# Peptides against a protein of PDB entry 5IXI: the designs that were tried, part 4

Target 1, 141 residues: chain A of PDB entry 5IXI
Amino acid sequence: TPLLDASSLEYLFAQGQYDLVKCLAPIRDPKTEQDGHDIENECLGMAVLAISHYAMMKKMQLPELPKDISYKRYIPETLNKSIRQRNLLTRMRINNVFKDFLKEFNNKTICDSSVSTHDLKVKYLATLETLTKHYGAEIFE

## One batch from the design tools (peptide; aimed at target 1 E42 D100)

Design b1_p9_5_s3 (made by RFdiffusion4, then SolubleMPNN; from b1_p9_5, 3 letters changed)
Fold by OpenDDE base, seed 1:
Structure b1_p9_5_s3 (fold): chain B 141 residues (1-141), chain A 9 residues (1-9)
Amino acid sequence: as target 1 above (141 residues)
Amino acid sequence: YKKPKVLEF
């Protein structure tokens, strides 16, 4: 397992976000319907990480971000398109769930703990390895 | 929805 300096980690984190959203690193095929639900849930979590990292880097609090912040630009485009095709109530539920994830993560993990931007990058990349088909193995093995 | 594992620190 190679040791990454800060610049390398920053690069990989940026590239990882791009790869996930643009589906260059496609999410893995669900093994079951529940697995598919879990994958979507983790994607929402990845969006929370990305947004939280952005806010921390900009030294902004979540209330300072637009009130209409969304997961849409932070999840795989294929998933985003899928969600947009679902009915209004489902989309509302997903949005509420995401907002709850973001709020809880900010209030507890970010504000009440010692989690750093470094930690977020590492967790993001580590999760990419499990969430996508073949991404990240050379980084963490 | 359960809390995503990615958000567990």
Scores: peptide ipSAE 0.643, ipTM 0.953, DockQ to the pose 0.841
OpenDDE base, seeds 2, 3, 4, 5: peptide ipSAE 0.640, 0.643, 0.640, 0.641; ipTM 0.952, 0.953, 0.952, 0.951

Design b1_p9_6 (made by RFdiffusion4; failed a check: a repeat of another design)
Pose (drawn by RFdiffusion4):
Structure b1_p9_6 (pose): chain A 132 residues (1-60, 70-141), chain P 9 residues (1-9)
Amino acid sequence: TPLLDASSLEYLFAQGQYDLVKCLAPIRDPKTEQDGHDIENECLGMAVLAISHYAMMKKMSYKRYIPETLNKSIRQRNLLTRMRINNVFKDFLKEFNNKTICDSSVSTHDLKVKYLATLETLTKHYGAEIFE
Amino acid sequence: SLINYSKKI
């Protein structure tokens, strides 16, 4: 018997997206530059998941689906790199919706689950309350 | 992961 029902899961998914974007769920610190880039790439993956879920729900840019801090960080880079980030994101999104949804038979439930499960490891102290 | 990270930033 699971802890959450569909309603709580949907709400938690929406809250999780809110937390990730508004940085109430701050992304974890990088151990290395490479780890940092990997974290940014996971953020792009999270944006793909959020958009894919939205499109799936209604039966059909990454900027509004990533932490604002990474957005400000990306806004500081040269134009070619930003075009590159856009192309990489588009490729991820296309590949995910054209192949992975079908191949791995990804439902909206699995998607929200992976999103939140990813929040548990992508962000600092998710679901915890720290008092000073 | 569900996302193919064959291309990265």

Design b1_p9_6_s1 (made by RFdiffusion4, then SolubleMPNN; from b1_p9_6 with Y5F)
Fold by OpenDDE base, seed 4:
Structure b1_p9_6_s1 (fold): chain B 141 residues (1-141), chain A 9 residues (1-9)
Amino acid sequence: as target 1 above (141 residues)
Amino acid sequence: SLINFSKKI
């Protein structure tokens, strides 16, 4: 498999985000209820990667982003709709946990430069491959 | 339900 150059990786990362959110690259069917939760967690984790990448590219710290920054525009639309149907306490918990994790990830991983934008893109695409039915399989052929 | 994003770090 040929090594992807920086431009190709950037393109695939951007396209992958769009395809995931718009469900053009549909998430695989959960095998169990727990698998469904794992998939959800991976999607939310990918949102953290995407937001962190954005912040790094803009040379901004996460606190400088809009206060309403959330996972909502970085996860599959179907999942977002599902979350919106859950009870208020669950939604609040998801929101708070996400914000806390995003902050922690920024402080412990991004701010100390232990992770590069390249690393984020690679991990995002690798995760996308594991989550999607077919789309991800083509990325690293 | 538990929410665990630690896999990303």
Scores: peptide ipSAE 0.099, ipTM 0.762, DockQ to the pose 0.178
OpenDDE base, seeds 1, 2, 3, 5: peptide ipSAE 0.096, 0.095, 0.087, 0.095; ipTM 0.762, 0.762, 0.755, 0.759

Design b1_p9_6_s2 (made by RFdiffusion4, then SolubleMPNN; from b1_p9_6 with N4D Y5F; failed a check: a repeat of another design)
Amino acid sequence: SLIDFSKKI

Design b1_p9_7 (made by RFdiffusion4)
Pose (drawn by RFdiffusion4):
Structure b1_p9_7 (pose): chain A 132 residues (1-60, 70-141), chain P 9 residues (1-9)
Amino acid sequence: TPLLDASSLEYLFAQGQYDLVKCLAPIRDPKTEQDGHDIENECLGMAVLAISHYAMMKKMSYKRYIPETLNKSIRQRNLLTRMRINNVFKDFLKEFNNKTICDSSVSTHDLKVKYLATLETLTKHYGAEIFE
Amino acid sequence: SRPNVLTSF
């Protein structure tokens, strides 16, 4: 018997997206530059998941689906790199919706689950309360 | 490389 029902899961998914975007669920610190880039890449993956879920729910840019801090960081890079980030994101989104949804038979439930499960490891102290 | 979150379904 699981802890959450569909309603709580949907609400938690929406809250999780809110936390990720507004940085109430701050992204974990990088161990290395490579780890940092990997984190940014996982954020693009999270944006793909959020958008794919939205499109899936209604039976159908990454900027509004990533932490604002990474957005400000990306806004500081040269234009070619930003075009590059857009192209990589588009490729991820296309590949995910065209192949992975079908191949791995990804439902909306699995998607929300992966999203939140990824928040548990992508962000600092998710679900915890720290008092000073 | 693709994100692990997308490749690990």

Design b1_p9_7_s1 (made by RFdiffusion4, then SolubleMPNN; from b1_p9_7, 3 letters changed)
Fold by OpenDDE base, seed 1:
Structure b1_p9_7_s1 (fold): chain B 141 residues (1-141), chain A 9 residues (1-9)
Amino acid sequence: as target 1 above (141 residues)
Amino acid sequence: KKPKVLTSF
């Protein structure tokens, strides 16, 4: 794989977020119903990474972020639209699950380890490659 | 189920 300097990685990370959210890099087709759920779950995880990266870059703690922080602008727009069509209880569950993911990731992985913004970028892009149909081949081939 | 993207750090 090519060596990525800090500026290149920053660019690719920003572009990757944009491509995922705008569905320019569409998420892969689910192979099964469970696979579909796993894909959505990973998208929520990608939102956690993006938010955590943002907080770290701004040197902010989670309590300093807006109380209404949400996955909505950090997941594929198609998935966001799908979730909005689901019933209230389902949407509430998804919100709670996401908040739990974010809280646990912050308390354990971010605060209790030496994870850096660099690590988050790499993990985000690596996951993006597996999560989407045709993304990341140039980086990880 | 914890997303795998949030594991292995």
Scores: peptide ipSAE 0.647, ipTM 0.956, DockQ to the pose 0.865
OpenDDE base, seeds 2, 3, 4, 5: peptide ipSAE 0.646, 0.644, 0.644, 0.646; ipTM 0.955, 0.955, 0.955, 0.955

Design b1_p9_7_s2 (made by RFdiffusion4, then SolubleMPNN; from b1_p9_7, 4 letters changed)
Fold by OpenDDE base, seed 3:
Structure b1_p9_7_s2 (fold): chain B 141 residues (1-141), chain A 9 residues (1-9)
Amino acid sequence: as target 1 above (141 residues)
Amino acid sequence: KKPKILTSF
């Protein structure tokens, strides 16, 4: 578990988001087809955390966010390209699943609990370590 | 299926 000052954590969180999206921290290779599906699902979850953190920092409620909010800017570009090539019904399903994740997380975790932006940053970075090949090895043990 | 990242808070 990392023990970082607020400024360092803020920096690492911002850099981690950039590294994930730009594939500077590549997603690990799936062990099975199901593992691949799980990895994609966790990436959608990472997008939920990033958006929720943004909303909290800006003092915005989910209904105040753009109605067409999407995972596309918050997941690895390689995964985004893969999803883009899937059929329309599959893409619609993914969009709906993501929106459900975001809505439920906001209602049950953000609004109804004591989760802070600090908690989100720590969780994001910890998950980033598990999703990527070797990211965060220098600060996580 | 809810992602693991969203369940552990």
Scores: peptide ipSAE 0.564, ipTM 0.944, DockQ to the pose 0.837
OpenDDE base, seeds 1, 2, 4, 5: peptide ipSAE 0.556, 0.550, 0.560, 0.553; ipTM 0.942, 0.941, 0.943, 0.941

Design b1_p9_7_s3 (made by RFdiffusion4, then SolubleMPNN; from b1_p9_7, 3 letters changed)
Fold by OpenDDE base, seed 1:
Structure b1_p9_7_s3 (fold): chain B 141 residues (1-141), chain A 9 residues (1-9)
Amino acid sequence: as target 1 above (141 residues)
Amino acid sequence: KKPRVLTSF
């Protein structure tokens, strides 16, 4: 597999975000109920990566982002629709789980490590390949 | 459960 230059990686990362959210690269079918829950967690994690990347690119800290920051714009639209139809307590739980993921990732991985925007893009695309049905295989061939 | 995507950095 040829090495991707910075411009190509930036393009693929942007396209990957779009394809995931717009379901052009649909998430894979769950094998079990637990697998379905894991897939949803990975989607929330992908939202954390996207938001963290955005903050780093803008040279912002998380407290500088809107306090109502949410996963909604960063997960597959089908999953977002599914979550909106769940009961209030479930939605509150998901919000809290996401915020905990974001806070922990920011404190440990972003603030207390040497992780770069490049690392986030690579991890995002690598996860996208495993998370979706038909995406990114050519990149890792 | 912590997502795998947020680990191994």
Scores: peptide ipSAE 0.642, ipTM 0.957, DockQ to the pose 0.816
OpenDDE base, seeds 2, 3, 4, 5: peptide ipSAE 0.640, 0.638, 0.641, 0.639; ipTM 0.957, 0.956, 0.957, 0.956

Design b1_p9_7_s4 (made by RFdiffusion4, then SolubleMPNN; from b1_p9_7, 3 letters changed)
Fold by OpenDDE base, seed 2:
Structure b1_p9_7_s4 (fold): chain B 141 residues (1-141), chain A 9 residues (1-9)
Amino acid sequence: as target 1 above (141 residues)
Amino acid sequence: MKPKVLTSF
């Protein structure tokens, strides 16, 4: 697999976020019910990466971010629509799960390690390849 | 369960 320069990585990361959210790179079909849950979980994780990257670029800590931080703008629109159809308690649970992921990632990974914005981009794009239908195969092979 | 994407950093 060819090495990407910083400019190319920045472009691909931005485009990858757009492709995931707009479902231009649709998420893969679940193999089982549990796989479907895992896919949703990974999408929430992708939102955590995107938000963490944003925060790092703006030199912001979690307490400095809006109190109403949401995954909604950072997950596939199809998944967002699906979640919006669920009852209030389920949506509240998902919100809590997401915020737990974000808080834990910030405390245990961002704050406790030397993770950079570069690392987040790489992880995001690598996960896109596995999470979506053959996205980025020619880039990472 | 913690998403795999948030591990192995």
Scores: peptide ipSAE 0.545, ipTM 0.939, DockQ to the pose 0.840
OpenDDE base, seeds 1, 3, 4, 5: peptide ipSAE 0.540, 0.536, 0.541, 0.539; ipTM 0.938, 0.938, 0.939, 0.938

Design b1_p9_8 (made by RFdiffusion4; failed a check: a repeat of another design)
Pose (drawn by RFdiffusion4):
Structure b1_p9_8 (pose): chain A 132 residues (1-60, 70-141), chain P 9 residues (1-9)
Amino acid sequence: TPLLDASSLEYLFAQGQYDLVKCLAPIRDPKTEQDGHDIENECLGMAVLAISHYAMMKKMSYKRYIPETLNKSIRQRNLLTRMRINNVFKDFLKEFNNKTICDSSVSTHDLKVKYLATLETLTKHYGAEIFE
Amino acid sequence: SLINYSKKI
């Protein structure tokens, strides 16, 4: 018997997206530059998941689906790199919706689950309350 | 992961 029902899961998914974007769920610190880039890439993956879920729900830019801090960080890079980030994101999104949804038979439930499960490891102290 | 990270930034 699971802890959450569909309603709580949907709400938690929406809250999780809110937390990730507004940085109430701050992304974890990088151990290395490579780890940092990997974190940014996971953030693009999270944006793909959020958009894919939205499109799936209605039966049908990454900027509004990633932490604002990374957005500000990306806005500081040269134009070619930003075009590159856009192209990489578009490739991810296309590849995910064209192949992975079908191949791995990804439902909306699995998607929200992976999203939140990813928040548990992508962000600092998710679900915890720290008092000073 | 569900996302293929064969291309990265």

Design b1_p9_8_s1 (made by RFdiffusion4, then SolubleMPNN; from b1_p9_8, 3 letters changed; failed a check: a repeat of another design)
Amino acid sequence: SLIDFSKRI

Design b1_p9_8_s2 (made by RFdiffusion4, then SolubleMPNN; from b1_p9_8 with N4D Y5F; failed a check: a repeat of another design)
Amino acid sequence: SLIDFSKKI

## One batch from the design tools (peptide; aimed at target 1 S113)

Design b1_p10_1 (made by RFdiffusion4)
Pose (drawn by RFdiffusion4):
Structure b1_p10_1 (pose): chain A 132 residues (1-60, 70-141), chain P 10 residues (1-10)
Amino acid sequence: TPLLDASSLEYLFAQGQYDLVKCLAPIRDPKTEQDGHDIENECLGMAVLAISHYAMMKKMSYKRYIPETLNKSIRQRNLLTRMRINNVFKDFLKEFNNKTICDSSVSTHDLKVKYLATLETLTKHYGAEIFE
Amino acid sequence: SYPKVLSDLQ
């Protein structure tokens, strides 16, 4: 018997996206430059998940689906790199919706689950309360 | 590289 029902899961998913974007669920610190880039790449993956879920729900830009801090960081880079980030994101989104949804038979439930399960490891102290 | 989070769903 699971802890959450569909309603709580949907709400938690929406709250999780809110936390990720508004940085109430701050992204974990990088161990290396490479780890940092990997984290940004995972953020693009999270944006793909959020958008794919939205489109899936209604039966049908990454900027509004990533932490604002990474957005400000990306906005500081040269234009070619930003075009590159856009292209990589588009490729991820296309590949995910054209192949992975079908191949791995990804439902909306699995998607929300992977999103939140990813928040547990992508962000600092998710679900915890720290008092000073 | 393709995101690990997306790869986990593969």

Design b1_p10_1_s1 (made by RFdiffusion4, then SolubleMPNN; from b1_p10_1, 5 letters changed)
Fold by OpenDDE base, seed 4:
Structure b1_p10_1_s1 (fold): chain B 141 residues (1-141), chain A 10 residues (1-10)
Amino acid sequence: as target 1 above (141 residues)
Amino acid sequence: MIPKVLLSLR
């Protein structure tokens, strides 16, 4: 695959986030129940990447972000609707799990400057390819 | 379980 310049990567990353959330790049059909849980888990991971990238670009630390940070705006809308239909304890667990992911990732990976915004964009797009049905095939072909 | 995408960036 050809090398992407910074401008192209920035564009693809922004478009990829939009396509994932708006389900223009629909997530793949799960092969099993466990695969479905794995897909949801990776979607939460994608939300962590997106939020972390945003924070880094704005030069904000995690405590400086809104206290009500959630995965809701960073995962597929279909998945968000599905989660909202689950029972209270399940929703509480998902919220706690996500917050733990976000905190751990920022404290152990971002704060030590081991990961750049470039790395986040590349990993986001690469993961997007694995999560969606056909998105990114032209880029990684 | 930590998402694979996050583990790959450690």
Scores: peptide ipSAE 0.480, ipTM 0.921, DockQ to the pose 0.782
OpenDDE base, seeds 1, 2, 3, 5: peptide ipSAE 0.478, 0.480, 0.475, 0.475; ipTM 0.921, 0.921, 0.920, 0.920

Design b1_p10_1_s2 (made by RFdiffusion4, then SolubleMPNN; from b1_p10_1, 5 letters changed)
Fold by OpenDDE base, seed 1:
Parts: sequence; structure tokens; C-alpha cells
Structure b1_p10_1_s2 (fold): chain B 141 residues (1-141), chain A 10 residues (1-10)
Amino acid sequence: as target 1 above (141 residues)
Amino acid sequence: MKPKVLQSLE
């Protein structure tokens, strides 16, 4: 496994976010309906990581972020389009689920300072490797 | 259910 310095990790993290959202690194095909739900949840989790990393870099607390913070810009565009096609109640539920994920992660991980921005980048990229079809294999070998 | 990506960091 190659050793990545801070600058390389920063670059890969930024590129990874772009690739996920723009579907240049497409998410893997679900094996079952439940697997599809799990994939969507992981995407919401990736949004939480991205937002948390942003907040930490800006030295901001979660309450200082916009109240209308959303997952929409941090998940694959294909998934975002799919969610927008679902009924209002489903979309409201997804919003609530995401906000719960974000709040819980902030309270248990970020506010306790148990995780650094470095840790978030590593976890984000490692998850991309499993969440997408062929991403990151050369990096985490 | 919590995403796996968040569980490992808790």
C-alpha cells in the first residue's frame, strides 16, 4: 500500500468528491433491493463526511452551518435525480435521516475531537473504493 | 440503519 503525504491526500480527496458527485466513479450495481438501500445510505454518509470535513476546515460548528444544509450537492447526481422523483413524504424522510446522521456524527465524533480531517479524507477515499465499481484500487493496494 | 462509513469513525 502506497504511503500518501498530506498534499497527495488532499488532492485525491477533492478529486474523489468530484468523481462521486459527477458519476465519473459510478456507484456499484445493487445486488438486492436492500443492497440498493444500503448504497443510498452510504452515499448519505459520504455527504456527512464531506460536510463535516468542510466544517472542520473552516473551524465551524454544526449549528453555524446553514440550517438548510443538504446532501444534494454531495451525492451522485444520478441518485439525486432518483430521489427527486420520489414522493414528498419519502423525500422528507430522507432529509430527516440525513440530518440525523449529520447531527449524530457531529456530536459523537467531530465535537469530541476524536477524528481529524486527515481521518475523514482516508475514510472517504476508502469508502469510495467499496461503494463504486472500480475506484481506488491502485491507491489502497 | 447507520451507514458503515460513519460507524467505523464512532
Scores: peptide ipSAE 0.519, ipTM 0.920, DockQ to the pose 0.757
OpenDDE base, seeds 2, 3, 4, 5: peptide ipSAE 0.517, 0.516, 0.515, 0.519; ipTM 0.919, 0.919, 0.918, 0.920

Design b1_p10_1_s3 (made by RFdiffusion4, then SolubleMPNN; from b1_p10_1, 5 letters changed)
Fold by OpenDDE base, seed 2:
Structure b1_p10_1_s3 (fold): chain B 141 residues (1-141), chain A 10 residues (1-10)
Amino acid sequence: as target 1 above (141 residues)
Amino acid sequence: MIPKVLQSLR
């Protein structure tokens, strides 16, 4: 794995978020129904990383974030469309699950200052490599 | 179930 300087990492992280959301780096095809659920779950996790990174960069704590904060802008558009077509109870559950992920992650990982924005970028990009079909192979070889 | 992407950072 090549060493990335701060500028390169910042660029790749920004581009990676864009590629994931815009489906330029499409998520991998699910092998099973459970795999599909896992993929969606990981996408929600990616949203948590992105939001946490944003909050850290802005020096904001979770309670200071908008109460209506959502995963919608941080997951693949195709997935977002799919979720929006599901019934209300399902959507509510997804929202609750996401909020739980966000709260738990911030409480257990971010607040102890053991994780930096650098770490979040690296983990985000590394996960893109596994979550999408062929993204990041040239960067994380 | 907590996402794998979040587990390794905890």
Scores: peptide ipSAE 0.532, ipTM 0.924, DockQ to the pose 0.779
OpenDDE base, seeds 1, 3, 4, 5: peptide ipSAE 0.531, 0.526, 0.528, 0.527; ipTM 0.924, 0.923, 0.923, 0.923

Design b1_p10_1_s4 (made by RFdiffusion4, then SolubleMPNN; from b1_p10_1, 5 letters changed)
Fold by OpenDDE base, seed 4:
Structure b1_p10_1_s4 (fold): chain B 141 residues (1-141), chain A 10 residues (1-10)
Amino acid sequence: as target 1 above (141 residues)
Amino acid sequence: MIPKVLLSLK
């Protein structure tokens, strides 16, 4: 927001990541089965943002990231546990979907556009508001 | 389906 300086935004972004993963800002209850799938999909998107931000800060390209880079450390722990219980084919699908998201985002959005780390932080926090039950109100109220 | 959070940054 226009009222947040760089230091405040950096703090909120770091705290937001922690709160999402640790479920201190729990994800909202799905309204329907499809809504549940949408929530999971957005969580994978949040992981892409977080990893992309990390890569940009470290000035690393996608091939320089660990070969086993995954969403696991960047999504709510409850969701991660749920995914680990799913069958092999489902887990393979999720892994492939995530890797496709990450590759496409970095190649076509990060590398080809003027997206900055600032933009990623703002988008992360804005999306956090839509995904969680009440956390967003503290940031944008 | 690409997550909405990623689409808006393209």
Scores: peptide ipSAE 0.451, ipTM 0.909, DockQ to the pose 0.848
OpenDDE base, seeds 1, 2, 3, 5: peptide ipSAE 0.451, 0.451, 0.450, 0.450; ipTM 0.910, 0.909, 0.909, 0.909

Design b1_p10_2 (made by RFdiffusion4)
Pose (drawn by RFdiffusion4):
Structure b1_p10_2 (pose): chain A 132 residues (1-60, 70-141), chain P 10 residues (1-10)
Amino acid sequence: TPLLDASSLEYLFAQGQYDLVKCLAPIRDPKTEQDGHDIENECLGMAVLAISHYAMMKKMSYKRYIPETLNKSIRQRNLLTRMRINNVFKDFLKEFNNKTICDSSVSTHDLKVKYLATLETLTKHYGAEIFE
Amino acid sequence: SNPASDWFSP
């Protein structure tokens, strides 16, 4: 018997997206430059998941689906790099919706689950309350 | 690699 029902899961998914974007769920610190880039790439993956879920739900830009801090960081880079980030994101999104959804038979449930499960490891102290 | 696709790869 699981802890959450569909309603709580949907609400938690929406709250999780809110936390990730507004940085109430701050992304974990990088161990290395490579780890940092990997984190940014995971963030693009999270944006793909959020958009894919939205499109799936209604039966049908990454900027509004990533932490604002990474957005400000990306906004500081040269234009070619930003075009590059856009292209990589588009490739991810296309590849995910064209192949992975079908191949791995990804439902909306699995998607929300992977999103939140990824929040548990992508962000600092998710679900915890720290008092000073 | 595409992390979203990799996350769902068997």

Design b1_p10_2_s1 (made by RFdiffusion4, then SolubleMPNN; from b1_p10_2, 5 letters changed)
Fold by OpenDDE base, seed 4:
Structure b1_p10_2_s1 (fold): chain B 141 residues (1-141), chain A 10 residues (1-10)
Amino acid sequence: as target 1 above (141 residues)
Amino acid sequence: MNVASELFAP
């Protein structure tokens, strides 16, 4: 949002990540089973944004990212617990899709520099507002 | 993952 200065945006982005992971800003209740799947995918997308932002800030290239990088620390803890309880094939699928998507996204953010850290923060917070029950209302009103 | 796709998808 154009109303946020750089320092405020940085603070809100950091706090938003914490609130999402710690479930202080709980994700909204799914309206349908499909909605639940969409919410999960959006959470995984949030992890991509967060990891990519970190990589860009550290000026890391794809080969420099930890090989064990995962969504686990970047999604709501409740969702992480849910995924860990799923069968091996499902978890492998999620891991593979996530890693492939992260690689593709980082080609555009780190390699091509077509997306800035500013863009990532804005998108993260905007999505956080729509994904959670009541977070960010003050910011986006 | 629609969140990230919107940032670079054509």
Scores: peptide ipSAE 0.046, ipTM 0.717, DockQ to the pose 0.470
OpenDDE base, seeds 1, 2, 3, 5: peptide ipSAE 0.045, 0.045, 0.046, 0.047; ipTM 0.718, 0.720, 0.721, 0.725; seed 5 fails the geometry check

Design b1_p10_2_s2 (made by RFdiffusion4, then SolubleMPNN; from b1_p10_2, 5 letters changed)
Fold by OpenDDE base, seed 4:
Structure b1_p10_2_s2 (fold): chain B 141 residues (1-141), chain A 10 residues (1-10)
Amino acid sequence: as target 1 above (141 residues)
Amino acid sequence: RNIASELFKP
């Protein structure tokens, strides 16, 4: 696997986000119900990575982000539709956990400069490889 | 490290 320069990594990160959300790189089929939950959790985690990367690039703190910031535009559209169909308490839990995670990640990881934008892109693409059926494998083959 | 799994437990 050849080393990626900064420009290539930036391109792949942007394209990977688009392909994941638009389901052009569909997520893998779950092997079990627990695997399905793991896949969902990883997608939500990738949303945190994407939002955090955006905030870092724009030099924005969480309070400067839209008040209604959520995972909705950063996860596969199919998953977003699925979550919207769940009961109120379940949706509230997901929303609260996500917001808490985003806040914690920003405060303890991003603000402390322990993770760079480069690290976020690498982590995102690495996770994308594990989540998608074939897309990630093609990139890192 | 699996960050998501640590925080998004079903």
Scores: peptide ipSAE 0.054, ipTM 0.764, DockQ to the pose 0.169
OpenDDE base, seeds 1, 2, 3, 5: peptide ipSAE 0.046, 0.049, 0.045, 0.049; ipTM 0.731, 0.734, 0.729, 0.736; seed 1 fails the geometry check

Design b1_p10_2_s3 (made by RFdiffusion4, then SolubleMPNN; from b1_p10_2, 5 letters changed)
Fold by OpenDDE base, seed 3:
Structure b1_p10_2_s3 (fold): chain B 141 residues (1-141), chain A 10 residues (1-10)
Amino acid sequence: as target 1 above (141 residues)
Amino acid sequence: MNIASELFAP
């Protein structure tokens, strides 16, 4: 990951979130069925990073976050549509796992303060590079 | 959601 000034990193992070969700930076094609599951999990992880960053920036603890916060607004729209088509039990499982993971992660980022907003942005952009087909080719090696 | 676990370690 190249060294970026704070303003450039903030801009790229914001733009990267938009590009991922709007599928302007489309996720890579899975090589296997298991790879497909891994990609989905990584996308859900991206949602955790984005939400946690938001919470930290707003100085909000997890209980203060809106109850309607979910991965739906923070993952690729194509993936969101795919998840919507799955059966109720599967969707419930995804929701529960996501909520539990978000809770645990927020304890580390907000309560324990072991992770900074800078760390989240760097990790987000680095993962975005690996998740998408050719995003960041002009920036990342 | 494995990517986030990398940031858990102090």
Scores: peptide ipSAE 0.041, ipTM 0.707, DockQ to the pose 0.441
OpenDDE base, seeds 1, 2, 4, 5: peptide ipSAE 0.041, 0.041, 0.041, 0.041; ipTM 0.703, 0.694, 0.702, 0.710; seed 2 fails the geometry check

Design b1_p10_2_s4 (made by RFdiffusion4, then SolubleMPNN; from b1_p10_2, 5 letters changed)
Fold by OpenDDE base, seed 5:
Structure b1_p10_2_s4 (fold): chain B 141 residues (1-141), chain A 10 residues (1-10)
Amino acid sequence: as target 1 above (141 residues)
Amino acid sequence: MNIASELFRP
């Protein structure tokens, strides 16, 4: 388990988001087609975590979130570019699934208060470690 | 998108 104080965790979380989005911490190569789909879903999940963390930090509730909230700012730029190049039906599916999942998760994190911002940061960084090419491995034992 | 749901697992 990571042994980080609040300040260190906050820094690493912010830096991790930046590195993931800017592809400074590139996502790992898929081993199979299914693995590729799993990686993409994890990236979208990372977006949910990041957005939910933001909402919690701002003490926002679901109705207060922008209706046009999107994963675009919270996933690797390469993946975002890839998604934008896909056909309309695929993009619609991704958008719908993401919005539904975000809504569901925010009900749990914001409305039900089942998780803390600390939990979100830890989960984000832990996932980042497994998702990227050897990034942040030193943070966890 | 299952990673977020894993937060609720010990």
Scores: peptide ipSAE 0.045, ipTM 0.720, DockQ to the pose 0.502
OpenDDE base, seeds 1, 2, 3, 4: peptide ipSAE 0.044, 0.044, 0.045, 0.044; ipTM 0.716, 0.714, 0.713, 0.716

